# Designs tried in a protein design run: peptides against a protein of PDB entry 4GMN. Part 62

Target 1, 375 residues: chain A of PDB entry 4GMN
Amino acid sequence: RYANITLLALVTLASIGTDFQETLVKGNQGSRESPISAADEEWNGFDDADGDAMDVDQKSSSGEDQEEDYEEIDVKEDDEDDDDDSITSEMQADMERVVGADGTDDGDLEDLPTLRELIQTAVPQLIRLSNLPIDSDESLTIQSHALSALNNISWTISCLEFANGENANIHNAWYPTAKKIWRKTILPILEADSADLKLATQVTSLAWAVARVLHGETPTDGNPHRKFISLYHSSKQQAGGNSNSIEEPEDPFQGLGVKCIGVVGSLAHDPAPIEVNREVGVFLVTLLRQSNNVPPAEIVEALNQLFDIYGDEELACDKEVFWKDGFLKHLEEFLPKMRTLTKGIDKRTQPELRTRADEALLNLGRFVQYKKKHA

## One batch from the design tools (peptide; aimed at target 1 N151 E161 W208)

Design b2_p23_3_s3 (made by RFdiffusion4, then SolubleMPNN; from b2_p23_3, 13 letters changed)
Fold by OpenDDE base, seed 3:
Structure b2_p23_3_s3 (fold): chain B 375 residues (1-375), chain A 23 residues (1-23)
Amino acid sequence: as target 1 above (375 residues)
Amino acid sequence: SEKRFLDLAYELRLKRINEKLEK
């Protein structure tokens, strides 16, 4: 009983996180005429394991036809117009404020009551549920749902603009909670060293969403960047040995490799320790050197992370890592390979991957030119 | 779907990269 109610609540919280994202996308589109074709990829959420319900042909016997006159209780179908406006008027009002508010620098979410309750009340419970002792399949299910809800919330918040003091109130409210997710959910799961690739994928997705806000201020306890680099390599070794192809996610950008690159790239941003930045930068540049054996989506993500990390010449990592370790030369040498890779992607079968690769190729050319000008 | 988050994340990234490279 209590577990089913908990699971329903977790599914509801995961749905709320999705609805917030859709509202943010709609709000941001109102300013730019470019139709992002929201491909209605249905949330194929739960593959209901087709438990072959054994047809127990219980021939239950000929119980007598007592014609109990069921009085047709004329249940007035109140046509409750299920205005399944999944977005509550309060959620919509909160999102309109997020898009329109000159963020007051105070981490006060008085004007964002739904977001406040999500961050202050719901997320702390999800952290608790994700960190329960695993002693049953029910506990594993609760953990998975709690991670999914935390993932959706964290991703939604990570899609807000926080540059130039935008949404400072949300940033300031989220920041301590994001650190708590990292320390209480992500780190314990990463330290448990479970061979569960599903759990590893869920925690890595969550870690990426959290690290997209915390960047180099992500807690460095236990060198998490090395754990994600190790996870990246381990995931590649397992895919090569067992013919149990873990169904590569239909979307190339949802692969564990891409998620690992996204996490470590985000962790390497200023003010990350220079040695953390170097280890990540070398990892990313090494992927480009080995590009013949790396999925195109991982190359796209690695390039994008390199541009984000080293796009600012005023940062210590530009001088101490980018220039010192000769990263420009590796990017220049990779440019013709990236052109070949991008041209090899069929626009008809993989339109998104091709678009993202064309963008990354364009940005690589621009980035190399920029860095040569500022050398 | 996590895809929708990734798409938005990529667009925001592309915006930030372009803004940094234009300076």
Scores: peptide ipSAE 0.148, ipTM 0.784, DockQ to the pose 0.768
OpenDDE base, seeds 1, 2, 4, 5: peptide ipSAE 0.145, 0.156, 0.127, 0.131; ipTM 0.781, 0.786, 0.775, 0.770; seed 2 fails the geometry check

Design b2_p23_3_s4 (made by RFdiffusion4, then SolubleMPNN; from b2_p23_3, 14 letters changed)
Fold by OpenDDE base, seed 3:
Structure b2_p23_3_s4 (fold): chain B 375 residues (1-375), chain A 23 residues (1-23)
Amino acid sequence: as target 1 above (375 residues)
Amino acid sequence: SEREQLRLQRELQQKRINEKLAK
């Protein structure tokens, strides 16, 4: 009884996180200028595929045919137009304020009561539920749903623009909570060294969403970038051996490899330690060098991360890593390979992947030209 | 700057991707 109520509440919180994301996307379509970042991971909804229908063995006890006179209760079909506008009027009003807000810097969410309650009340409980001792299949299910809810909320917040002090109130409220998710949920799961690829995918998705806001300010305790690089390599080794390949997600960009690249790329942004930046940069450049064995979606993400990390010549990582470790040469050598890779993607079967690869190829050419001019 | 142009072009391309996926 209490378990089912907890699960329903977790599913509802995960849905709320998705509905907020959709509302942000719709709101931003009306405002001409807001750059929605390339990682519109459409949160492909709950794959209801793990409807493990618990076969409740309804033991049909052949109870006797008491012809109880079914009084036709005239259930008036009140056409409750369940306008299941899952977005409450309060949520919509909060989202309209987020899209329209000249963000006051004070980290105060007084004007955003629903978002405040999500960050201050719901997320701390989700962190607790995701970090419970696993002692039953029920506790595993609770952890999975808590991670999904944290993922959706974190992704939604990561789609907000925080550049130039935009949404500073939301950023300032989220920042300590994001660090708490990292330290209390992500790190403990990564340290448990579970062979569970489903759990690894969930925690990596959450880690990417959190790292898209924290960037190089993500806690470096226990070298999490190395754990995600190791997870990337481990995931590639498992896919080669057991024919029980976890069905590659229908979306190439939802793969664990892409998520690992997204996390480590985000962790390497300024003000990350130069050695963290170097290890990640070398990893990403190595993927480009080995591109014949790397999925196209991972190459697209690795390129985007390299552009974002090394796009600023004023940053210490430009001189100490990009130029010092000779990354320009590797990007130039990769340019003809990227042209071949992109041309090999069918526009009819994989239109998104082709469009994102065409973009990454265009940006690679421009980035190489930019770096050559500023050499 | 050329950096700002690169960023703006990425943002504009992403917007066009999203507009195509929403169709």
Scores: peptide ipSAE 0.030, ipTM 0.650, DockQ to the pose 0.054
OpenDDE base, seeds 1, 2, 4, 5: peptide ipSAE 0.019, 0.019, 0.029, 0.019; ipTM 0.657, 0.663, 0.666, 0.602; seeds 2, 5 fail the geometry check

Design b2_p23_4 (made by RFdiffusion4)
Pose (drawn by RFdiffusion4):
Structure b2_p23_4 (pose): chain A 285 residues (1-30, 108-237, 251-375), chain P 23 residues (1-23)
Amino acid sequence: RYANITLLALVTLASIGTDFQETLVKGNQGDLEDLPTLRELIQTAVPQLIRLSNLPIDSDESLTIQSHALSALNNISWTISCLEFANGENANIHNAWYPTAKKIWRKTILPILEADSADLKLATQVTSLAWAVARVLHGETPTDGNPHRKFISLYHSSKQDPFQGLGVKCIGVVGSLAHDPAPIEVNREVGVFLVTLLRQSNNVPPAEIVEALNQLFDIYGDEELACDKEVFWKDGFLKHLEEFLPKMRTLTKGIDKRTQPELRTRADEALLNLGRFVQYKKKHA
Amino acid sequence: AFTEEVEEQNLRYAREDAERNHE
C-alpha cells in the first residue's frame, strides 16, 4: 500500500489544488456550498496535510511525506491566494480560509522555520507556502518568532525562469506581512530591507527588483496608515526612490523584450508605477 | 485609484506566479 496508499493520495490532493484554479477561470467565462471542491479542500484535506507536515521525519521516507504534504498545502494556498479579497471581494471564501491560513502558518511554517538547518529544497518549499499564506493574511499574519527576520536572512544567505527564484519568494512574503496593520517596527525592518535592495540594486536580479517595487507600492501607498508617516517619511524612503528612478530605467531597457517578454513588460509597469508613485507622495507632507 | 490599479496588477502577477510555484 505504501507507494499507492500514501504518496498517491498526496500527489492527487496537490493536483486537485492546482486544477481548482481552472474552475475559477472557467467559472468566470460563464457556506462554500457553491464550491464543494474548495469546501472539502479546506475543511477536510488541509487539516490532515498540516498534521502530516508536522510529524517526523525520523526517516527519509517520511522526509518525502513531509515534502509532498508541503506541495499540496502550497498548491492550495497558492490557488486560494489567486482570489481578490481586497475591499469586500469574495468575503464568503475569505472567512472560510483565513483561520486555516493562520493555522498553516503557526502549526506548519513556523515550527519548520524554527530549526534553521539545513536544506535548500525544503527552505524553498516553506517560503513558497509562507508567501502564499501571507498574500491573504496581509500583516494580520502572525508576528511571533519575528519570521520576517528569518526570511530576510534566508534571502542574503541563499545568495551564493526569473520569477521562480527563491529570492523573489523571500521579497514577496516579507513584503506581504509588512502591510498594515503590522507592528510598526516589523514594518520598519521589512521596508528598510526592501529599500536597501534598491540602494544596492547594483547586483540584484531584475525580477527581484520588480517584486521589491511592487511590494513597496503595495505597502506605503496610503497616507492614513501609520507606517506611511512612521517609516516611509520618518526614514525618508522618498529620496532613495527618487534616486532609483534613473537606475530603474536603464535596467528595464537592459531586458530583452524578445528573450524574455514577461519580465520586460512587467518591469515596464514597475517603472511606470515607480514614476507615478514618486509624484503622489511628493504631493504629501 | 492608483492603489486599486496596483492591487489589480498584483493579483494578476500572483496568478502568473502561482503557475510557476505549482508542484

Design b2_p23_4_s1 (made by RFdiffusion4, then SolubleMPNN; from b2_p23_4, 15 letters changed)
Fold by OpenDDE base, seed 3:
Structure b2_p23_4_s1 (fold): chain B 375 residues (1-375), chain A 23 residues (1-23)
Amino acid sequence: as target 1 above (375 residues)
Amino acid sequence: SFREEVRKRNLELTRELGKLYQQ
């Protein structure tokens, strides 16, 4: 009885996390429909004057309109107003404020009461539930649902812009909670060294969402980047040996390998320790060197991470890792391979993968040119 | 930075990431 109520509450919290994301997507679309003023292109009407109007005498044949009196069967469409009011008016108002507010720099969420309760009340309970002793299948189910709810919330928050002090109030409220998720949920699960690939995929998805906000400020205790690199390699070894292919997710970007790359890439951003940055950078560059055996989605993610990590020449990692370890040469040598890889992706069967690969290829060429200019 | 000068980023694909990785 209590377990079923707990599971229902966890499913509801996971749905709330998704509904916040949908509201953020809708709100961000509406702000971009600033009407591009249709420039009045004065269509200078071509003065082509002379075309002789041939008087085609269209004889009006008076066809007798037989008014067939179709009795309008008043099908009362019961407008089942599926008021799928999944988004509460309070939740919508909070998301409209997130999109519109000059965020006050204070981590005060007074103006965001639903988001405040989610971060301050719900997330601490989810952390507790995700870190319960596993003694039954019920405890495993509770952990999985708690991880899903934490994942959905963390992904939604990670899609907010925090650059240039944007959403600073949300960032400042989330930051200590994100560190708590990392230390109390992610690290204990990674240290338990379970052979459960489902649990590993859930915790890695959550870790990526958390690391997309914390970046190089993610706690380095126990070298978590090495654990995710190890998990990446272990996942590849298992896929090669057992004919029970865990159904590769239909979406190539949902693969455990992509998630591992996303985590370690995010962990390597400034102000990460230079040795953490180096180990991750070498891992990512090694994937490009071994690209013949690497899924295209993982290559796309690895490139995007490399561009984000090494895109700023003012950072210590540019001099101490990128230039020192000769990463530019490896990116240049990979450019023709990336062209071949991208061209090999069918636009009809894998349109998203092709679009993201075309973008990553474009950016790889631009990145190589940029780094040569700023050498 | 590279991001500011020359990087092309599909913002739609960036928004879809949240939905894509939700469970």
Scores: peptide ipSAE 0.302, ipTM 0.853, DockQ to the pose 0.613
OpenDDE base, seeds 1, 2, 4, 5: peptide ipSAE 0.282, 0.273, 0.248, 0.263; ipTM 0.859, 0.843, 0.836, 0.841

Design b2_p23_4_s2 (made by RFdiffusion4, then SolubleMPNN; from b2_p23_4, 17 letters changed)
Fold by OpenDDE base, seed 2:
Structure b2_p23_4_s2 (fold): chain B 375 residues (1-375), chain A 23 residues (1-23)
Amino acid sequence: as target 1 above (375 residues)
Amino acid sequence: EFKEEVRKRNLELTKFLGKLYQQ
């Protein structure tokens, strides 16, 4: 009885986390993109699909229109209006306030009661539940659902802009809680060194969401970046040996390798210790050098992380790592490989991966050109 | 230019994130 009520509450908290995200996304996109459907879907990040591709009006030439007459199969979509009434009027009002709030510096979420209760009441209980002794299949299930709820909430909050002092009230409320998730949930699970790749994927997704807000202010105790780098390598060794493919997620960007890159990239941002930044930067550049055996999505993420870490020439890591360790040469040498990799992605079967690879290739060219001008 | 493109990517992430908040 208590276990089922706890599980239902955890599923409901995971759903509330996704519904907040969807309300935010729907607020952004006036288009009816399909709701990320089921209450049980663990949000693994942004699908960067809706990057406003600059409409480069390439008037390319007169290819002959073979009008293949695709018969409109009038599939009556039964509009099952699943009125997923899950988005409470209070959640909508909180989202409208988050959208409309001129950043009042008061870390008082007085105007955001639902978000306040999520951060102050729900998350501390989820942290407690994620730390239960694993002594039964029920405790494993509770831990998994607590991690999924923490993941969805943490991702949703990581979708807020904080870089310019925007949403400072939410940032100030979340920041101590995010550090608590890191120290109490993420680190203990990473230290247990479990062979459970499902648990490793869940904790790595959560770690990425948390690290996207904390960046280089993420606690460095126990060298977590090295644990995620080790997890990256271990996951690749297991995938190569046992044809027990844990079903690589159909989405290339939801893979454990991408998540590990996202975590360590985020951990390496200023004000991270220069040695942490160096170890991560060397790891990311090494992936580009070894790109023949690296999934395209991991290359895209590694490039994006390198741009975000080393995009500011005023940071200590630019001089002490990027220039000192000769990263520009490796990026320049990678340009022709990236062009080949990107062209090898089928636009029809992997449109998102191709779009993100085309963007990353464009940005790589711009980045190399920028760094050469500022050398 | 590329501080402007990382700033534009951060600002496109920030505009994606901040269009999450401006609509």
Scores: peptide ipSAE 0.029, ipTM 0.623, DockQ to the pose 0.126
OpenDDE base, seeds 1, 3, 4, 5: peptide ipSAE 0.017, 0.020, 0.027, 0.022; ipTM 0.596, 0.648, 0.612, 0.548; seed 4 fails the geometry check

Design b2_p23_4_s3 (made by RFdiffusion4, then SolubleMPNN; from b2_p23_4, 16 letters changed)
Fold by OpenDDE base, seed 3:
Structure b2_p23_4_s3 (fold): chain B 375 residues (1-375), chain A 23 residues (1-23)
Amino acid sequence: as target 1 above (375 residues)
Amino acid sequence: SFREEIRKQLLERTRELGKLYRQ
């Protein structure tokens, strides 16, 4: 009985995280629709004069409309739907405020009551539920749902812009909570050394969402980047064995390998320790060198992470890792391979993967040219 | 700049990733 109520509450919290994200996407589309100034196209009235009015005498056939007396079955719609609309409206209002706030009035989190309660009240409970001792299938189900809810919330928040002091109130509220998720949820599960690839995939997805906000400020205790690199390699070894292939997700980007790359890439951003950055950078460049045995989606993610990590020449990792370890040469040598890989993706069967690969190929060419100019 | 373009693409990828990685 208590477990079913807990599961329902966790499903609801996972849904809430989804609805927030949809609202963020809609609000951020509306801001890109700068009103196309209706250019006053002077509709030059086409003066076409003369067409003779042919008097077509259409005879009014009086069809007798039989009034079929449809008995209105008064289906009492039970008013239970009104409570869900209220929560969605408050969430929408909070997200519209986050998206529509021109960066001048960074309102306090006090002005975002739904988001505040989500971060301050809901997330701490989800962290507790994710840390319950696994002693039953019910406890495992609760953990999975708690991880799902934390994942959805964390991904939604990670979709906000925090650069240049944007959403600083939300960032400041989320940052300690994100560190708590990392230390209390992610690290303990990674340390449990579970052979459960489903759990590993859930935790890695959550870790990526959290690391996309914390970046190089993610707690380095226990070298989590090495754990995710190890998980990447372990996942490849299991997929190569005749053991029950966990159905590879239909979406190439949903794979555990992509998620591992996303996590370690995010962990390597400034102000990450140079040693962490180096180990991740070498891992990513090694994937490109071994690209014949790497799924295209993982190559796309590895390239994107390399661009994001090493796109700033002012960062210590540019000099101490990128240039020192000769990454430019490896990227330049990979460019023809990436062209071949991208061309090998069928646009009809894998349109998203092809689009993302075409983008990554374009960026690789630009990145190599950029780095050659700033050598 | 290249940095601005990468940032723009990161934001676009972020939205897609957010949709993609919801459970």
Scores: peptide ipSAE 0.220, ipTM 0.858, DockQ to the pose 0.797
OpenDDE base, seeds 1, 2, 4, 5: peptide ipSAE 0.211, 0.219, 0.216, 0.206; ipTM 0.853, 0.858, 0.857, 0.851; seed 1 fails the geometry check

Design b2_p23_4_s4 (made by RFdiffusion4, then SolubleMPNN; from b2_p23_4, 16 letters changed)
Fold by OpenDDE base, seed 1:
Structure b2_p23_4_s4 (fold): chain B 375 residues (1-375), chain A 23 residues (1-23)
Amino acid sequence: as target 1 above (375 residues)
Amino acid sequence: SFREEVRKQLLERTRFLGKLYRQ
């Protein structure tokens, strides 16, 4: 009985976290529709009147109208409007404020009461529930739902722009909580070394969302980048064995390998220790060199991570890792392989994967040119 | 930075990731 109430509350928190993300994403789209000034150029249409309507003859062929009585099957589309009414009006108002806030107001979360309660009240309970001892299938289910809720909240916040002091109030409120999720949820699960690939996938998704905000300020205790690299390799070894087809996720980007790359890439950002950056950079470049046996989605993510990590020439990692370890040469040598890989993706059967690969290929060409210009 | 040159693509990627990895 208490378990079912806890599960229902966790499912509701996970749903709320998802809907909060949708509202953030929609609001951030609406504010960027700069009103295209419809210049109502009243194009005064030219009056040109000219004349001759030729009389084409009305030949009246009397075809017998067979009234085929199409029984209008009134398919009541029960629009089960799954009005997932989980978006409270307060959450919508908080979302509109988050999206509309010009990043100049270091305003306290006073103006974001729902987000404040989510961070201060809900997340600490989810952290506790995710860190319970697993002694039953019920405890495992509670952990899974707590991780799902933390994932959705963390992904939502990770989609905000924090560059140039944008959303500084949200960043400052989230930052200590994100570190707490890392230390109290992610690290203990990673240290338990569970053979559960489902749990590993959930914790890795959460770790990526958290690391997308913390970047190189993610706690380096116990070398978590090496744990995720090890998890990447372990996941590949299990997929290659004759054991039951772990259903490859229908979406190529949902794979544990992609998530591992996303985590370690995020962990390698400034101000990460140069040795952490180097180990991750070498891992990512090694995937490109071994690309013949790497899923296309992992190559796309590895490229995007390399662009994000090494996109700034003012960072210490540019000189001490990118140039010193000769990464430009590896990227340039990979360019023809990426063209072949991208062309091999059928845009009819895998349109999203093809779109992301075409983008990554375009950006690879641009990145190589950028780096050659800023050498 | 290269980030500034590809800012539009970064925003699109962020939107994609957010949509994809919510559970």
Scores: peptide ipSAE 0.517, ipTM 0.945, DockQ to the pose 0.679
OpenDDE base, seeds 2, 3, 4, 5: peptide ipSAE 0.203, 0.517, 0.516, 0.506; ipTM 0.798, 0.945, 0.945, 0.942

Design b2_p23_5_s1 (made by RFdiffusion4, then SolubleMPNN; its pose is not in this set)
Fold by OpenDDE base, seed 3:
Structure b2_p23_5_s1 (fold): chain B 375 residues (1-375), chain A 23 residues (1-23)
Amino acid sequence: as target 1 above (375 residues)
Amino acid sequence: HMTIQEEARKRLLELLRKLPRPS
């Protein structure tokens, strides 16, 4: 009975986190910025000034496509106004209140009672449940559901804008909790060195969500970047042996390899130690050099992480890693390979992967030009 | 009786709509 209530509560919290993410994504899709589309923003560098846009002469071949007069079958949508009154007037009034509140800097979630309850009440219990001794299939199930709930909550919060002091109250409330998830949930599971790829994928997804908020302020204790790099390599060795049984996720961006890249990329941002940044940067650049054996989605993620880490020339990592370790040359040498890779993706069968690869290719060209101008 | 899921989904959707839209 208690196990079923706990499981139901965990499935509930996981579903809440998903519905939250989906509603953030839908609320943001009303504005084109999915957290995927924030990575799809054209990287322009710091110097917007010299608009020598290469005139890609898209010769629009004017194919006289015959206007086949598709008779607009006026399907009367019977507006069954199913008044799903599920959004109570109290919900609407609460929604209006937070759009207008100058959030006090103090991480006070007074106006956000549910997020407060999630962060202050639910997450501490989920951390506790993720740390239970695994002595039964029931305890393993509880851990998996606790990790799923933590993942969905953390991903949802990581989809909030925190730039320019936006959502500072949420950031300040989440930040200590995110560090607690890292230290109490992520690190212990990574240290247990489980051969369970499912558990590894759950922990890596959670780690990415947490690291997308903490960036270079993510605790470096025990060199977690090396553990994720090792996990990346181990996952590739296992996939190469058993061609039949790893259900590759339908979404290429949900793969363990992409998640490992996303984690280590996020960990390498300023103010990360230069040694951590270097080890991650070398790992990412090495993926580009080995691109013939790397899934396109991992290449896209590795490029985006490289742009985000090394976009700012004022950062110590630009001089001490990017220039010192000769990363520009590797990016230049990769540019023709990226063009070939991107053109090889079928727009009909993999439209998202093709779009994100086209964007990453464009950004790579711009990034290389920017870095050459600022050399 | 709203399930804990529906109540928490409700409250979470409430929270989302309260978040500043990215400008």
Scores: peptide ipSAE 0.017, ipTM 0.551, DockQ to the pose 0.028
OpenDDE base, seeds 1, 2, 4, 5: peptide ipSAE 0.016, 0.016, 0.015, 0.016; ipTM 0.573, 0.574, 0.580, 0.574

Design b2_p23_5_s2 (made by RFdiffusion4, then SolubleMPNN; its pose is not in this set)
Fold by OpenDDE base, seed 1:
Structure b2_p23_5_s2 (fold): chain B 375 residues (1-375), chain A 23 residues (1-23)
Amino acid sequence: as target 1 above (375 residues)
Amino acid sequence: MESIQELARRRRLELLRKLPRPS
């Protein structure tokens, strides 16, 4: 009885985390596109599927004035008030305030009651449940659902802009909690070194969401970047041997390899220790050199992380790592390979992967040109 | 309002604002 109530509460918290993400996406797009029926699915990153809006191909085709008599199909707007009763009016109002608010500097979430209760009340319980001793299939199930709920909440918060003091109240409330998730949930699971790829995928997804907010201020205790690099290599060795490959997620960006790259990239941002930055930078550049044997989605993520880490010439890592370790040469040598890789992706079967690869190729060309000018 | 995906993309692009536009 208590277990089933706990599981139901954890599933509900995971759903609320997903519904918040969907509300933020919908509120930002202004389009009432139908709810993605994946309310029960663990959100494991950005689904960049909505990239299609920029094909404003101005084909000025001067085709002739056929006065086709548009019969006014009186589409009765059946106002099916699909009262999408899934998102409470309170949750929607909180998300609208998060998107519109010039952040007040005080870590006070008085104006965001639902988000406040998630951060202050729910997350501390989820951390407790994710850190219980695993002694039964029931405790393992509770851990998995607690990780999924932490993942969805952490991803949703990581989607907010915190640059220039935007959402400072949310950032200030989340930051100590994010460090607590890292130290009390992520690190203990990584130290346990379990052969469970499902658990490794869940903790890596959560670690990425947390590290997307904490960046180089993520606790470096025990060199977690090396553990995620080790996990990346271990996952590649296992996929080659067992024909019971865990079905590669239908989305190539949901793969454990992409998640590992996202975590270590985020960990390497300023003010990360220069040696952590170097080890991650060398790992990412090595993936580009070995690109013939690396999934395209991992190459896209590795490029994006390299741009985010080394895009600012004022940072210590630019001089001490990027220039000192000769990364520009490797990026320049990779440009023709990236063009070939991107052109090899079928737009019909993998539209998102192709769009993200085309963007990463464009940015790689710009980045190489920038670094050559600022050498 | 920009999508969360567009926000994450914009964050990458803002770090890259010093990058030249392709000619």
Scores: peptide ipSAE 0.028, ipTM 0.634, DockQ to the pose 0.057
OpenDDE base, seeds 2, 3, 4, 5: peptide ipSAE 0.022, 0.023, 0.022, 0.022; ipTM 0.662, 0.673, 0.666, 0.671

